# Peptides against a protein of PDB entry 5VZU: the designs that were tried, part 24

Target 1, 271 residues: chain A of PDB entry 5VZU
Amino acid sequence: GRTLEDIFHEHMQELILMKFIYTSQYDNCLTYRRIYLPPSRPDDLIKPGLFKGTYGSHGLEIVMLSFHGRRARGTKITGDPNIPAGQQTVEIDLRHRIQLPDLENQRNFNELSRIVLEVRERVRQEQQEGGHEAGEGRGRQGPRESQPSPAQPRAEAPSKGPDGTPGEDGGEPGDAVAAAEQPAQCGQGQPFVLPVGVSSRNEDYPRTCRMCFYGTGLIAGHGFTSPERTPGVFILFDEDRFGFVWLELKSFSLYSRVQATFRNADAPSPQ

## One batch from the design tools (peptide; aimed at target 1 Y55 A220)

Design b2_p15_3_s1 (made by RFdiffusion4, then SolubleMPNN; from b2_p15_3, 5 letters changed)
Fold by OpenDDE base, seed 3:
Structure b2_p15_3_s1 (fold): chain B 271 residues (1-271), chain A 15 residues (1-15)
Amino acid sequence: as target 1 above (271 residues)
Amino acid sequence: GLYVPVFPNYEKLPL
């Protein structure tokens, strides 16, 4: 039977072989694609651009963050053994905030899992409701053969008079207690810690976060086999750093802005 | 624009 040591050795050999194949492909890469940096918009959560991510076994990757109304996406610039370049590694729903508990309860993975799965269920319900409205709207365009019903003459109904009795119905303006939108404390990040059992490559991540959102991450086997979307949490730390918690994988990826300036990297202005 | 390599090419991987 294979020992645990044999299994570990085989897995390490496979990882080394995959890394070797990967490095050898850079030397033999004859095909290049042109990319453009996304334009910054005033309503963007942070400046869009290139971020470097640290993934556990795969090392350093480059992802382009872009904003699309109430959605954000991370697009792979570098591919890895599992997911090719150009895939959307993360998709973020900016409509669905994740409220992290206090620092003590943030250590509880089951609490984070509960919160994320509740939001996932809301997103699923919204998609089902929107699908039904689109389905019912298509069913009513049966071809009404508009038989030309003959124009019956509109009888002029007489102008009834102006009796303007001002009923002083002093309807008390029901104080719509505008639920005081607690001013989003736009300034102070909350304390942040990873749940127990969530793996990070290192403990060098920001210990405060601004806000979190529901999102999905793309996972696949080697060679992009059986690709699927898994639930996760996008964590905004600051203007230059975000994280993603892969809930099912119990892993965390930290992304930091690429500080390099690229000449002529912007999209051509629409003529 | 930036030019980036098309990587990986899975058809060239000895999988």
Scores: peptide ipSAE 0.245, ipTM 0.768, DockQ to the pose 0.510
OpenDDE base, seeds 1, 2, 4, 5: peptide ipSAE 0.115, 0.106, 0.066, 0.115; ipTM 0.644, 0.642, 0.614, 0.643

Design b2_p15_3_s2 (made by RFdiffusion4, then SolubleMPNN; from b2_p15_3, 6 letters changed)
Fold by OpenDDE base, seed 3:
Structure b2_p15_3_s2 (fold): chain B 271 residues (1-271), chain A 15 residues (1-15)
Amino acid sequence: as target 1 above (271 residues)
Amino acid sequence: PLYVPVFPNYEKVPL
C-alpha cells in the first residue's frame, strides 16, 4: 500500500515537474510585451508598483499593485501552474475596512471568519441593490410618442399676500454633541498575529498592521481550471509590505516591494 | 524599460 511518505513524495515530484515545465517556458519565449509601472496618485493608499509575493507551495511570484478609485488590484506579472500571468490574483475593496479584534481574539480563526463573512454579505447586498436601480432605469424609456398637445395659455394666478406672523418659538437647538469620533489615530499600527491554523511559509511577518480591507483572491486548479474568487483580508503593514489572508484556504501571503529601480518604466505621459 | 514574456500557449510546451 502507498505510505503517507510515498503520497507526499509523489505530490512533491508533481509540484517539481510542474515548476520545471513553467520555468522551461522562459527559455522558449520569443515574444516580450513592454509593461509600465502605474502612475502614483496622492490618494493612493501606498505607492503602486511591483511586489514579491510568497504563495504557499508555488514560492515567490511578482505582482503589480495598482489603485483604481475605491479598489486596489494585484495583477500577476509571473504565472504559476494554477494561475497564469496577467490575472488579477487579488481585488481589494477599499470601501470595506476590516476591524481586527484585540491580539488575543486575533488568534481565533472563527472570529476573523465571522467578521469577513459579515462584510462579504454587505458587499453582496450593495451589488443587488445597485443592480435593481440599473434595471428599473432601463424600463422607463419606452418611446412615449408625445403627441404635441397644444399649449393652452395658463392664466396668471394672483400673488397672495404677505401675512408675516413672527412665531418666536425659540426651540433651543439641543446640542447634539456629535460624539467627536476620535480620529482613529491614522498613524499608530495595531498589534497583529495570524489566527491559529492559518498557514504561513515564514513566521517572519510584521507583528503590527496599519489597516485591513475586505478583498477577494483568485484560486484555480492546475492549468487554470475552475477559476473562482474566494473571500480574504488585505492587511497593510507599511509603505513596502502588505499581506493577504486567504480565508477558505487558511493561508497567508506576504508581499514586499521590489526595491529595484527601473529606468524608463513609467507610462508615457498622455500627449 | 520592463518587459514580460508572452507565452502563446500556457498549455503544452512539449517537453
Scores: peptide ipSAE 0.346, ipTM 0.752, DockQ to the pose 0.441
OpenDDE base, seeds 1, 2, 4, 5: peptide ipSAE 0.065, 0.048, 0.078, 0.063; ipTM 0.646, 0.630, 0.648, 0.635

Design b2_p15_3_s3 (made by RFdiffusion4, then SolubleMPNN; from b2_p15_3, 6 letters changed)
Fold by OpenDDE base, seed 5:
Structure b2_p15_3_s3 (fold): chain B 271 residues (1-271), chain A 15 residues (1-15)
Amino acid sequence: as target 1 above (271 residues)
Amino acid sequence: GLYVPVFPNYEQLPL
């Protein structure tokens, strides 16, 4: 029977073949779009820009990293057989930091999976609560139909019920130990290793990371069929390198800054 | 700006 490895290998070969056929057939007929590098903002986690990604299956790809307040986005500059150029390959929630365990426990995929799924559930709850607040705020502008209420008469309110003594229930304020947000030690990298069973095309990934965040990755079938968002981990290694762990796919993608200087690549100043 | 190839959906490839 075909193993999962055989299926993955066949799929890899198919993806490479499709990409080869595509590049060979369209090399002379490629439609080009102009892209602009996003402007850097003071609050950007790292300088935005172009990153070369190595997807295990898809080879070399180019992704634009950009920052949008508490969110980061990886946008495909190069397409592949599954996901066309211009799609957001990753969406990162910079509000939801993932704390990796120690280096020994980082080898445990189930531990990483637990941590990510707990954060996913928090993100889902926050989205549900924020959706309710946005829904309830729109409902209360019912038209004030000023119906003139007729003056019905003063019925006499009856008598004094008795003196119930106030019990001093001294409810001790339960110390809600505010889980001290450990100050984001922006300075010291932690040892990093991929979990066992997470595929990386290259074992030459950074063995130290600065911080991790919850994110979602886009997956699809060939031709962009049945596109869905899967949970993952954005791993910031340094100013020029980040990774994404695709949790459900058990895969890792490494992205490195494109060091090429591009003339006239900056966004036009808003006039 | 940089000019980057637009990869069509592979469904549009005459494979």
Scores: peptide ipSAE 0.150, ipTM 0.659, DockQ to the pose 0.551
OpenDDE base, seeds 1, 2, 3, 4: peptide ipSAE 0.138, 0.147, 0.156, 0.091; ipTM 0.653, 0.651, 0.657, 0.626; seed 3 fails the geometry check

Design b2_p15_3_s4 (made by RFdiffusion4, then SolubleMPNN; from b2_p15_3, 6 letters changed)
Fold by OpenDDE base, seed 2:
Structure b2_p15_3_s4 (fold): chain B 271 residues (1-271), chain A 15 residues (1-15)
Amino acid sequence: as target 1 above (271 residues)
Amino acid sequence: GLYVPVFPNYELLPL
């Protein structure tokens, strides 16, 4: 029978093929849009800008991180077979900090799930209560063009492959030159580990996080079918790195700042 | 500004 690893590899090949077909078909008719980097504000959690994300099945994507008062937003700069470019892949509520437990309890997915779902319920209650107070005063602000948010694919969890036998061979302890631990900037960071069963493409994620917030991620089928928002955790590691835990998908996406300097990329000053 | 490809709506690719 096909292993779930075979199914995962086939699905990965299909996604790569789809991406290749998309890029190749559109190579002749790629509409380019001009994007501007958001202006930095003093109250921004980190400098806004472009981040490269690694999604479990989709490879490398570019997201624009921007701050909007008590909300942060990740906007897709690159589309994928499920989410067109320009959509809000993540929406972060900076009012709702997630407190991670100790490292032992951080390995427990059910504990993280409990914490996130409790915050989700508070956010839902606040939206219901705030809907009653705001009912009297808001005159018709015209239709904000709700840019229709496209959704990301459901990653199927890979099954465990079988027991490989332990080969014994006792190779000598070569002197591991202690790579000088760059002093972790003594920011208010806490030890960080992914829960058991959360898929990461790379085990080389930061093992210390600065703070976490409740957020929602956008997910859909191929062709932007059945778009929905799922609960997750935004994890700020440092000035140049953040992550998102997709709770329902049991996946982790790591985002790293694009260090490239772009000429004339700044938004025109509001006149 | 940066010019980024608008990946059009994937609705139009007949697989």
Scores: peptide ipSAE 0.147, ipTM 0.678, DockQ to the pose 0.594
OpenDDE base, seeds 1, 3, 4, 5: peptide ipSAE 0.139, 0.140, 0.114, 0.141; ipTM 0.666, 0.657, 0.653, 0.656

Design b2_p15_4 (made by RFdiffusion4)
Pose (drawn by RFdiffusion4):
Structure b2_p15_4 (pose): chain A 212 residues (1-129, 189-271), chain P 15 residues (1-15)
Amino acid sequence: GRTLEDIFHEHMQELILMKFIYTSQYDNCLTYRRIYLPPSRPDDLIKPGLFKGTYGSHGLEIVMLSFHGRRARGTKITGDPNIPAGQQTVEIDLRHRIQLPDLENQRNFNELSRIVLEVRERVRQEQQEGQPFVLPVGVSSRNEDYPRTCRMCFYGTGLIAGHGFTSPERTPGVFILFDEDRFGFVWLELKSFSLYSRVQATFRNADAPSPQ
Amino acid sequence: SIPSRDELIEEYYEE
């Protein structure tokens, strides 16, 4: 929905062109691999499926939310040269809820950082052996119309890598649930916010034979 | 202006 002008500034102009060139080299001679929609589950769930998400200068990507016990997984359906399609873009720890402060403390980025790194540490210990909402100051959001009320928050980690999917790593963050079909992820080390929203379209023949 | 996500990742890795 833009022209060469709105894009010629600039890192995105490059990424967009590469994509066009790269994907168009297929001339619709393509190989497809099977995927499935995730299993639904009653008590033990808040609602799985496909979501549209903001991935900065790469634009929107489609991510699948699925539940695996006390952890939720976000798996890329479409991806980018940094974190490709098929990878785990996010992992939400559902046993480590984070309390939301009043608006003024939500605005304080360092409070959020200290609180998130605390949980990261408690998690490392374990494994080794709705109200108003606002993003903290200094955290970017491509969307800006992110909902200003939220139901809950959880610790999670996202996968990052340089171009070519080089040296991928988990970085801490916080998952934010807005309503039954909108959620967010604050990328702590990037001071960046990804807003996700449910794909409303219905899919035929997409259920899995079983959870395994 | 909002910085590019890739640039943020590069900056993070330089540190």

Design b2_p15_4_s1 (made by RFdiffusion4, then SolubleMPNN; from b2_p15_4, 8 letters changed)
Fold by OpenDDE base, seed 3:
Order: structure tokens, then sequence, then C-alpha cells
Structure b2_p15_4_s1 (fold): chain B 271 residues (1-271), chain A 15 residues (1-15)
């Protein structure tokens, strides 16, 4: 049978061949498209823009981070043999925070997996419930045939309704104790470590994180075969760094802001 | 050193 070594060599040969094919296509036809930076909004979790991300054997890729209300999106600016440029590499649900356990329990991959899968199931339930409400609302517009019922002139009878006394029912306003949203202590990052068995390119990642969110990552085979969205964790470290834990791949991507300033990279004002 | 099977799977089903 093929050894693990044989399979690895065959895969590496295929990957090299794919890179060669893509490179050779550049000699025949190149289409240049201007990329605009998304405008920054006050409600954006961090400033949107270009990040360099770690993509395992593909090395470093350029990703555009953008915000879309309660969602964040990473879009590939550079592609690879598996996932082409312009694909949404990560989609983050900013409604669904992930609470990381204590540092000791963060080393347990199964604990992180449990937490993420519980959030995934909630997201799935919310999508099913929202689908039912949208379905029932469309059914009731049966064509009401407007039968022209004749305008019978109902008479004006003037009845003097009597002077009912104001009952002072002093309904105590039940103090809805607004659960004081404990001001998210914006300041102190939680200690952070990758679970055992999660691959990173290096150990040079931030050891503290501000907050985490549920998200999905796009994975595919060579040539963008069988693309699927897999569960993961978006980890905000700081204004210029975030991570994504690819749960099914047991992999970590570190994203660092591209510090280069671009002239004329702002989107044209909508006319 | 050969990559682990897990790393090979990550490369076959890449991000």
Amino acid sequence: as target 1 above (271 residues)
Amino acid sequence: ELPSLDKLIEELRAK
C-alpha cells in the first residue's frame, strides 16, 4: 500500500504542480482590479483593512477585514491552490461571544471544541426559528377578492356614556432590574494559549486576548474542490492583531495588520 | 521529518 511518505510526496508534487500551473497562466492573461479599503465606522470592533495571515503550508496570505453590522468578514486578497482570491476565508458572528476557560483548561482541545459546538448549535437554532417566521408571514396574502359590499349608511346615534370615576390603581412599576451589563472591563486581556494539538506556524502569538467570537472558516481541496464552512474561533488580541482557530483542521492563523499606507485606496464616495 | 497525518490532512483540506 502507499505509505504516509508516498502520500505526502504525491501531495507535495501536486501542490508544486498547481503553483506552477497558476504561475504559468499569468503569462497569457492578467486582469488588474483596484482594491479599496473599507471605510472605518465608529462601531467597528477594530479598524478594517489589510492583514497578513498565516495559512500553514501556503505561508502568508493577504486578507481584507471588513465589518457588516454584527458580522465581520475576512476576504482573501491573495489566493492559494485550495482557495482562490476573492473568497471569504473567515466569517465572524459578533453576536456570539466565546468565553475561553481558565488558562489550564485552554490547553484542552476538547473543552474548546465543546464550547464552540454549543455556540454553533445556538446559531443553527436561531436560523431555523427565523426561517419559520419568514415562512408563515408569506402564506396569508391570499388574494382577498374585494367583493364590493354596498355602503349602507349607518346612523349617527349620540349615546352619552357616563362619568366613570378614575380608579387610582397604583400599579407599582415592577423595577425591571436591568441586569447591569457589567461594563465590559475593556482593559485587561485574558491570558491566552493554544490548545494542545492545534498547529501554529510559530509560538510567536499574543499570550493575552481581549475577546473571542464564534466564526466559520472556508476550507477546500486543491482546485477549490468540495468547499465547506467549518466552525472556529475569532480571537481579538489588539487593534492590529487577531487570530482564527480552525477547529476541524486543528490549526491557528495569526493575522497582523499591514502597516503600509496606501495612497488613493479609499473607496470613491458614493455619488 | 515527515509531517504528521494531521498536518497532511490540513494540507489536503486547506484553508
Scores: peptide ipSAE 0.347, ipTM 0.847, DockQ to the pose 0.183
OpenDDE base, seeds 1, 2, 4, 5: peptide ipSAE 0.333, 0.339, 0.308, 0.344; ipTM 0.847, 0.841, 0.840, 0.834

Design b2_p15_4_s2 (made by RFdiffusion4, then SolubleMPNN; from b2_p15_4, 7 letters changed)
Fold by OpenDDE base, seed 1:
Structure b2_p15_4_s2 (fold): chain B 271 residues (1-271), chain A 15 residues (1-15)
Amino acid sequence: as target 1 above (271 residues)
Amino acid sequence: PLPSLDELIEELRKK
């Protein structure tokens, strides 16, 4: 039977061959598309734009981060042998915050997995409920016959009446101890560490994060075969860095803002 | 260490 080593070797050979084939095709007809930076909105979690992402053995990829209401999207600018350029490598649900445990429990992959899968199930339930309401509304366009029914006019009636009485009772004001909602200190990042068994290309990732959200990553076989969305965690570190934990793949992608300024890269104003 | 079969499937799916 194929050994694990044989399967790995065959996979690596196929990956190298595909990279070679794609590189050799650049001497042929190329299709060029202009890329524009997405417009920034005041409510964007961070400034949208180009990020350089780590994709494990596949190297570095360019991803465009954009915001779409309560969703963020990472769109591949560079393709690879599994997922072509223009695909949404990550989709982030900004409605579903992930609360990371304390630093000790962050090392436990099973704890992170539990938290993410609980949020995944909530997202699935909300999608099922929202799908049902949209279905029922379309049915009853019955032909509304035009019947002309008439203008009848009436009537005024009246006035009464008065009285009753004043009862006193003076019940004591119980001390509602207002639990002082500690103002959520917006600015303090929490300590961050990858779970044990999550692969990172570099150990040089931020050890403090601002917030986390549920998201899904796109995965596929070679040649974009059997594409599926896998659950993950979007980690916001700062204005210029975010991560994605691919839960099923036990891998971490670090995304760093491309600091290069481009002339004429702004989206044309919608006419 | 050689990747596990899961890690290989993950590398096959990793993109």
Scores: peptide ipSAE 0.199, ipTM 0.781, DockQ to the pose 0.167
OpenDDE base, seeds 2, 3, 4, 5: peptide ipSAE 0.031, 0.020, 0.115, 0.020; ipTM 0.684, 0.642, 0.754, 0.604

Design b2_p15_4_s3 (made by RFdiffusion4, then SolubleMPNN; from b2_p15_4, 8 letters changed)
Fold by OpenDDE base, seed 5:
Structure b2_p15_4_s3 (fold): chain B 271 residues (1-271), chain A 15 residues (1-15)
Amino acid sequence: as target 1 above (271 residues)
Amino acid sequence: ELPSLDELIEALRAK
């Protein structure tokens, strides 16, 4: 019978063959498209631009980081046999910060998974509530009130109903102590370690992070079959480095800024 | 138990 190992070897052979086919097509079918760098905005978490990401067995891939209000997006500039170029490899929700546990509990994959899945459920609830508000607003096509005719002026009279005394019920305003969201101490990096069983290509990743956010990563089978968004953690290390933990894949991607300056790579001003 | 073929195909999904 095929062992699990045999199936993994067959899959690896297929992946290598697909990579070979794609690489061999580059000599025959090149379409050149200019890539524009996103304009930087003051509210961007870090400068947008090109990053080199670690994609495990795929090797290194180029990803464009861009900001879209309270969302960040990684778009593949290079593709692989599973996820083609132009796909959104990661989508980050900058509204949903992930709080990493202490360094000891960061080694526990199940603890990180629990924290992320709790945030995923909140995001799902917010999407359902926002979907209901958008749905109810369209339903009130008020009935066309037929214009009824100008009926007559009846004048009737003045009755004096009585003197109900104003009861002074002084309802004390319950101080809803708005739990002041402690302003995220933006300055001190937290010690960072990958959970046990999360695969990293190299152990050379930053051991301190600034902040983390909930995100989703795109996964698919060979040829972009059955594409799905899986839960993960975006980890900001510094201005030039971020990570993504793929929970379902138990994998880590490190992204490092491409330091190359490109002439005429700025997006044309929207006319 | 060995994973089903479908579970194996799902395990072969990549980023």
Scores: peptide ipSAE 0.355, ipTM 0.824, DockQ to the pose 0.123
OpenDDE base, seeds 1, 2, 3, 4: peptide ipSAE 0.337, 0.342, 0.337, 0.260; ipTM 0.814, 0.815, 0.812, 0.801

Design b2_p15_4_s4 (made by RFdiffusion4, then SolubleMPNN; from b2_p15_4, 6 letters changed)
Fold by OpenDDE base, seed 4:
Structure b2_p15_4_s4 (fold): chain B 271 residues (1-271), chain A 15 residues (1-15)
Amino acid sequence: as target 1 above (271 residues)
Amino acid sequence: EIPSLDELIEELRKK
């Protein structure tokens, strides 16, 4: 039977062949597209721009981070044999914050998996409910022929009287002390560690994170076959670094801002 | 070293 080793060797051979095909295509035809940096908005979680991300065996890839209201997107600027350039490698739902447990429980992959899958289920429910409202709203524009319903005379129902007495019962208002939601101090990062069994190409990742969000990563076979979105966690470390935990792949991608300043890389103002 | 099943899955379902 095929051993795990046989399957790995076959896969590595296919990957090498795909890399060779892609590199050999550069000799035949190159299409250049100008890329513009997205404008920064005040409500953007961090400055949008170019990041270098770690993609397992593929190495480093360039990703554009952009913000779209309550969503963030990582778009591949460089592609690989599985996911071509221009695809949304990650989609982040800024509505669904992930709360990481304490540092001890962060090592438990099953705990992170539980938290992420619970959020995934909520996101699916919200999408189903929003899909029903959008469907029902279109059906009711049947032309209401305003048949003039005849003005039936409003009968003058009578003025009944007076007296009911003033019972004083002074029920003390129980001070429900609204537990003041302590404003999440945006300043102090939480200690961060990858779960046991999550692969990282580099152990040199930030050990403190600011915020985490639910997201999905795009995965596919060679040649962009059977593309699907897998659940994951976006981890904001700082202004220049974020991560993505690919839950089903048990892997981590670290993204670091490209510090190069580009002249004339800003999007032209919409005329 | 033979890659782990997790590494193989990461390779087979690439990002």
Scores: peptide ipSAE 0.231, ipTM 0.809, DockQ to the pose 0.185
OpenDDE base, seeds 1, 2, 3, 5: peptide ipSAE 0.242, 0.157, 0.221, 0.226; ipTM 0.790, 0.780, 0.813, 0.808; seed 1 fails the geometry check

Design b2_p15_5 (made by RFdiffusion4)
Pose (drawn by RFdiffusion4):
Structure b2_p15_5 (pose): chain A 212 residues (1-129, 189-271), chain P 15 residues (1-15)
Amino acid sequence: GRTLEDIFHEHMQELILMKFIYTSQYDNCLTYRRIYLPPSRPDDLIKPGLFKGTYGSHGLEIVMLSFHGRRARGTKITGDPNIPAGQQTVEIDLRHRIQLPDLENQRNFNELSRIVLEVRERVRQEQQEGQPFVLPVGVSSRNEDYPRTCRMCFYGTGLIAGHGFTSPERTPGVFILFDEDRFGFVWLELKSFSLYSRVQATFRNADAPSPQ
Amino acid sequence: SLYMADSLYLENIPL
């Protein structure tokens, strides 16, 4: 929905062209691999499926939310040269809820960082052996119309890598649930916010034979 | 049915 002008500035102009060139080299001679929608589950769930998500200069990507016990997984359906399609873009720890302060303390980025890194440490110890909402100051959000109320928050980690999917790594963050079908992820080390929203479209023949 | 196309794997795009 833009022209060469609105894009010729600039890093995104490049990424967009590469994508066009690269994907168009297929001339619709493509190979498809099977995927499935995730299993629904009652008490033990807050609703799985496909979501549209903001991935900065790469634009929106489609991400599948699925539940695997006390952890939720976000798996890329579409991806980018940094983190490709098929990878785990996010992992939400559903046993480590983070309390939301009043608006003024939500604005304080360092309070958020200290709190998140605390949980990261407690998690490392374990494994080794709704109210108003606002993003902290200094955290970018491509969307800007992110909902200003939220129902809860959890610790999570996202997967990052340089171009070519080089040296991928988990970085800490915080998952934010807005309503039944909108959620967010604050990328702590990137001071960046990804806003996700449910794909409303219905899909035929997409259920899995079983959870395994 | 839902499928993932091989063209969605962009990690090989050169700079």

Design b2_p15_5_s1 (made by RFdiffusion4, then SolubleMPNN; from b2_p15_5, 8 letters changed)
Fold by OpenDDE base, seed 5:
Structure b2_p15_5_s1 (fold): chain B 271 residues (1-271), chain A 15 residues (1-15)
Amino acid sequence: as target 1 above (271 residues)
Amino acid sequence: PLYLPDSWDLSSMPL
């Protein structure tokens, strides 16, 4: 029978062949578009720009990291056989920080999975609640036709009074000890290790991270078939490096800033 | 069909 290894080897050969076909098509019809670097904003988590992914079967992958309020996006600059250029490979929710456990518990994939899935459920609830508020607010502006219905003066009816006493029930204020969210130590990286069973192409990933956020990654079959969003963790290592853990795929992608200075790569000021 | 993210190499899957 075909081994899993045989299936993977055949699939790798198919990916290489597809890549060769796509690259060979470029020799016949190169359309160039100018890519502008996103402007840096003071509130951006790190400087936006081009990041290089880990070398894969797909080779050199370039992603544009950009910030959009409380969201970050990784946009593919390079396409692959599964996901074309211009797609949002990762979408990061900067509202939903992931707290990594201690280094021992970071090796437990099930613990990371639990944490991520709990955040995913909160994000779904917030989307449902926000969808209801947006739905109810639009329904009530029916045009009130001002029918001028008339004045009739109905009367007086009266009085009665009585007396009921003020019961002093002094309910003690239960001290809801607000669990002081320990101020996330904003400066010192925490020890970082991939969970057991999460594949990384390089064992050479940063062993400390600054912070993590919930995100989703785009996955698809060949030719962008059945594209879907899978849950993951965006890991900020430093100003020039981030990772993404693809939870369901048990895979890790490392991204490093492209240090090349591009002349005239800045977006034109919005006129 | 195997769904792959960008950098998902089947060679990095522990077989």
Scores: peptide ipSAE 0.033, ipTM 0.707, DockQ to the pose 0.045
OpenDDE base, seeds 1, 2, 3, 4: peptide ipSAE 0.032, 0.030, 0.033, 0.031; ipTM 0.693, 0.699, 0.707, 0.700

Design b2_p15_5_s2 (made by RFdiffusion4, then SolubleMPNN; from b2_p15_5, 9 letters changed)
Fold by OpenDDE base, seed 1:
Structure b2_p15_5_s2 (fold): chain B 271 residues (1-271), chain A 15 residues (1-15)
Amino acid sequence: as target 1 above (271 residues)
Amino acid sequence: PLYLPSSWDLSKMPL
C-alpha cells in the first residue's frame, strides 16, 4: 500500500513539477489584472492592505486583507500550485471572538480545538436559523380588495380612582459579594504561544496577541482540486501582524504588513 | 485525498 512517505514524496514531486511548469509558462502569455488597495474605514480592526504570508516551505505569499462589516477577508494576490490568485485564502468572522485560555492551557492543542469547534457549531446554527426566516415571508400577497369602510368618530370615556396602601416589609441586606469584574484592560495584549504539535515555519512569532477570532481557511489539492474550508483561528498581534492557525492541518501562518508604499494604488472613487 | 494547503511546510513531511 502507499506509505505516508510515498504520498508525501509524490506530493512533493508534483509540487516541484507544478512550480516548474508555472515558471516555464510565463514566457508564453501573462494576463495582468490591476490590484487596488481597499479603502480604510474607521471601524476596521486594523488598516487594510497587503500582507506577506509565511506558508512554510512554499515560500512567501502576498495576501490582501480587507474588511467587510463583521467579516475580514484575506485574498490571495500570489497564486500557488494549490490555490490560484484571487481566491479567498482566509475568511474571518469578527462576530465570533476566540478566547484563548491561560498560557499553560494554550499549549494544549485539544483545548484550542474544543474552543474552535464549539464556535464553529454556533456559526452553523446561526446560519441555519437565519435561512428559515428568509423563506416564509414571501407567500401571502393575496389581493386585498380595497373596501372603503367609513370614518366613525367615538368617544371620550372617563375618570376614576383611588387607593394607596403602604406595606412595610424590611428584607435583610444580603451580602452580595461583588465579584470585582477585573476591568478588561483595553490595552494589554495577552500572552500567546502555539499549541504543542502546531508547526510554524519560524518560531519568530509574537508572544503576545491583542485578540483572536474564528475563521476559515481555504485548502485544495494541486490545480485547485476539491477546494474546502477548514476551521481556524485568526490571531491579531498588532497593527502590522496577524496569524492564522489552521486547526485541522496543525499549522500556523504569520502575516506581516508590506511596508512598501504604492503610488496610484488607491481604488478610483466611485463616480 | 490529503488536501495540502500551500501552507504545508514540507518540513512536516517525515524525511
Scores: peptide ipSAE 0.034, ipTM 0.719, DockQ to the pose 0.044
OpenDDE base, seeds 2, 3, 4, 5: peptide ipSAE 0.029, 0.031, 0.028, 0.029; ipTM 0.724, 0.718, 0.703, 0.713; seeds 4, 5 fail the geometry check

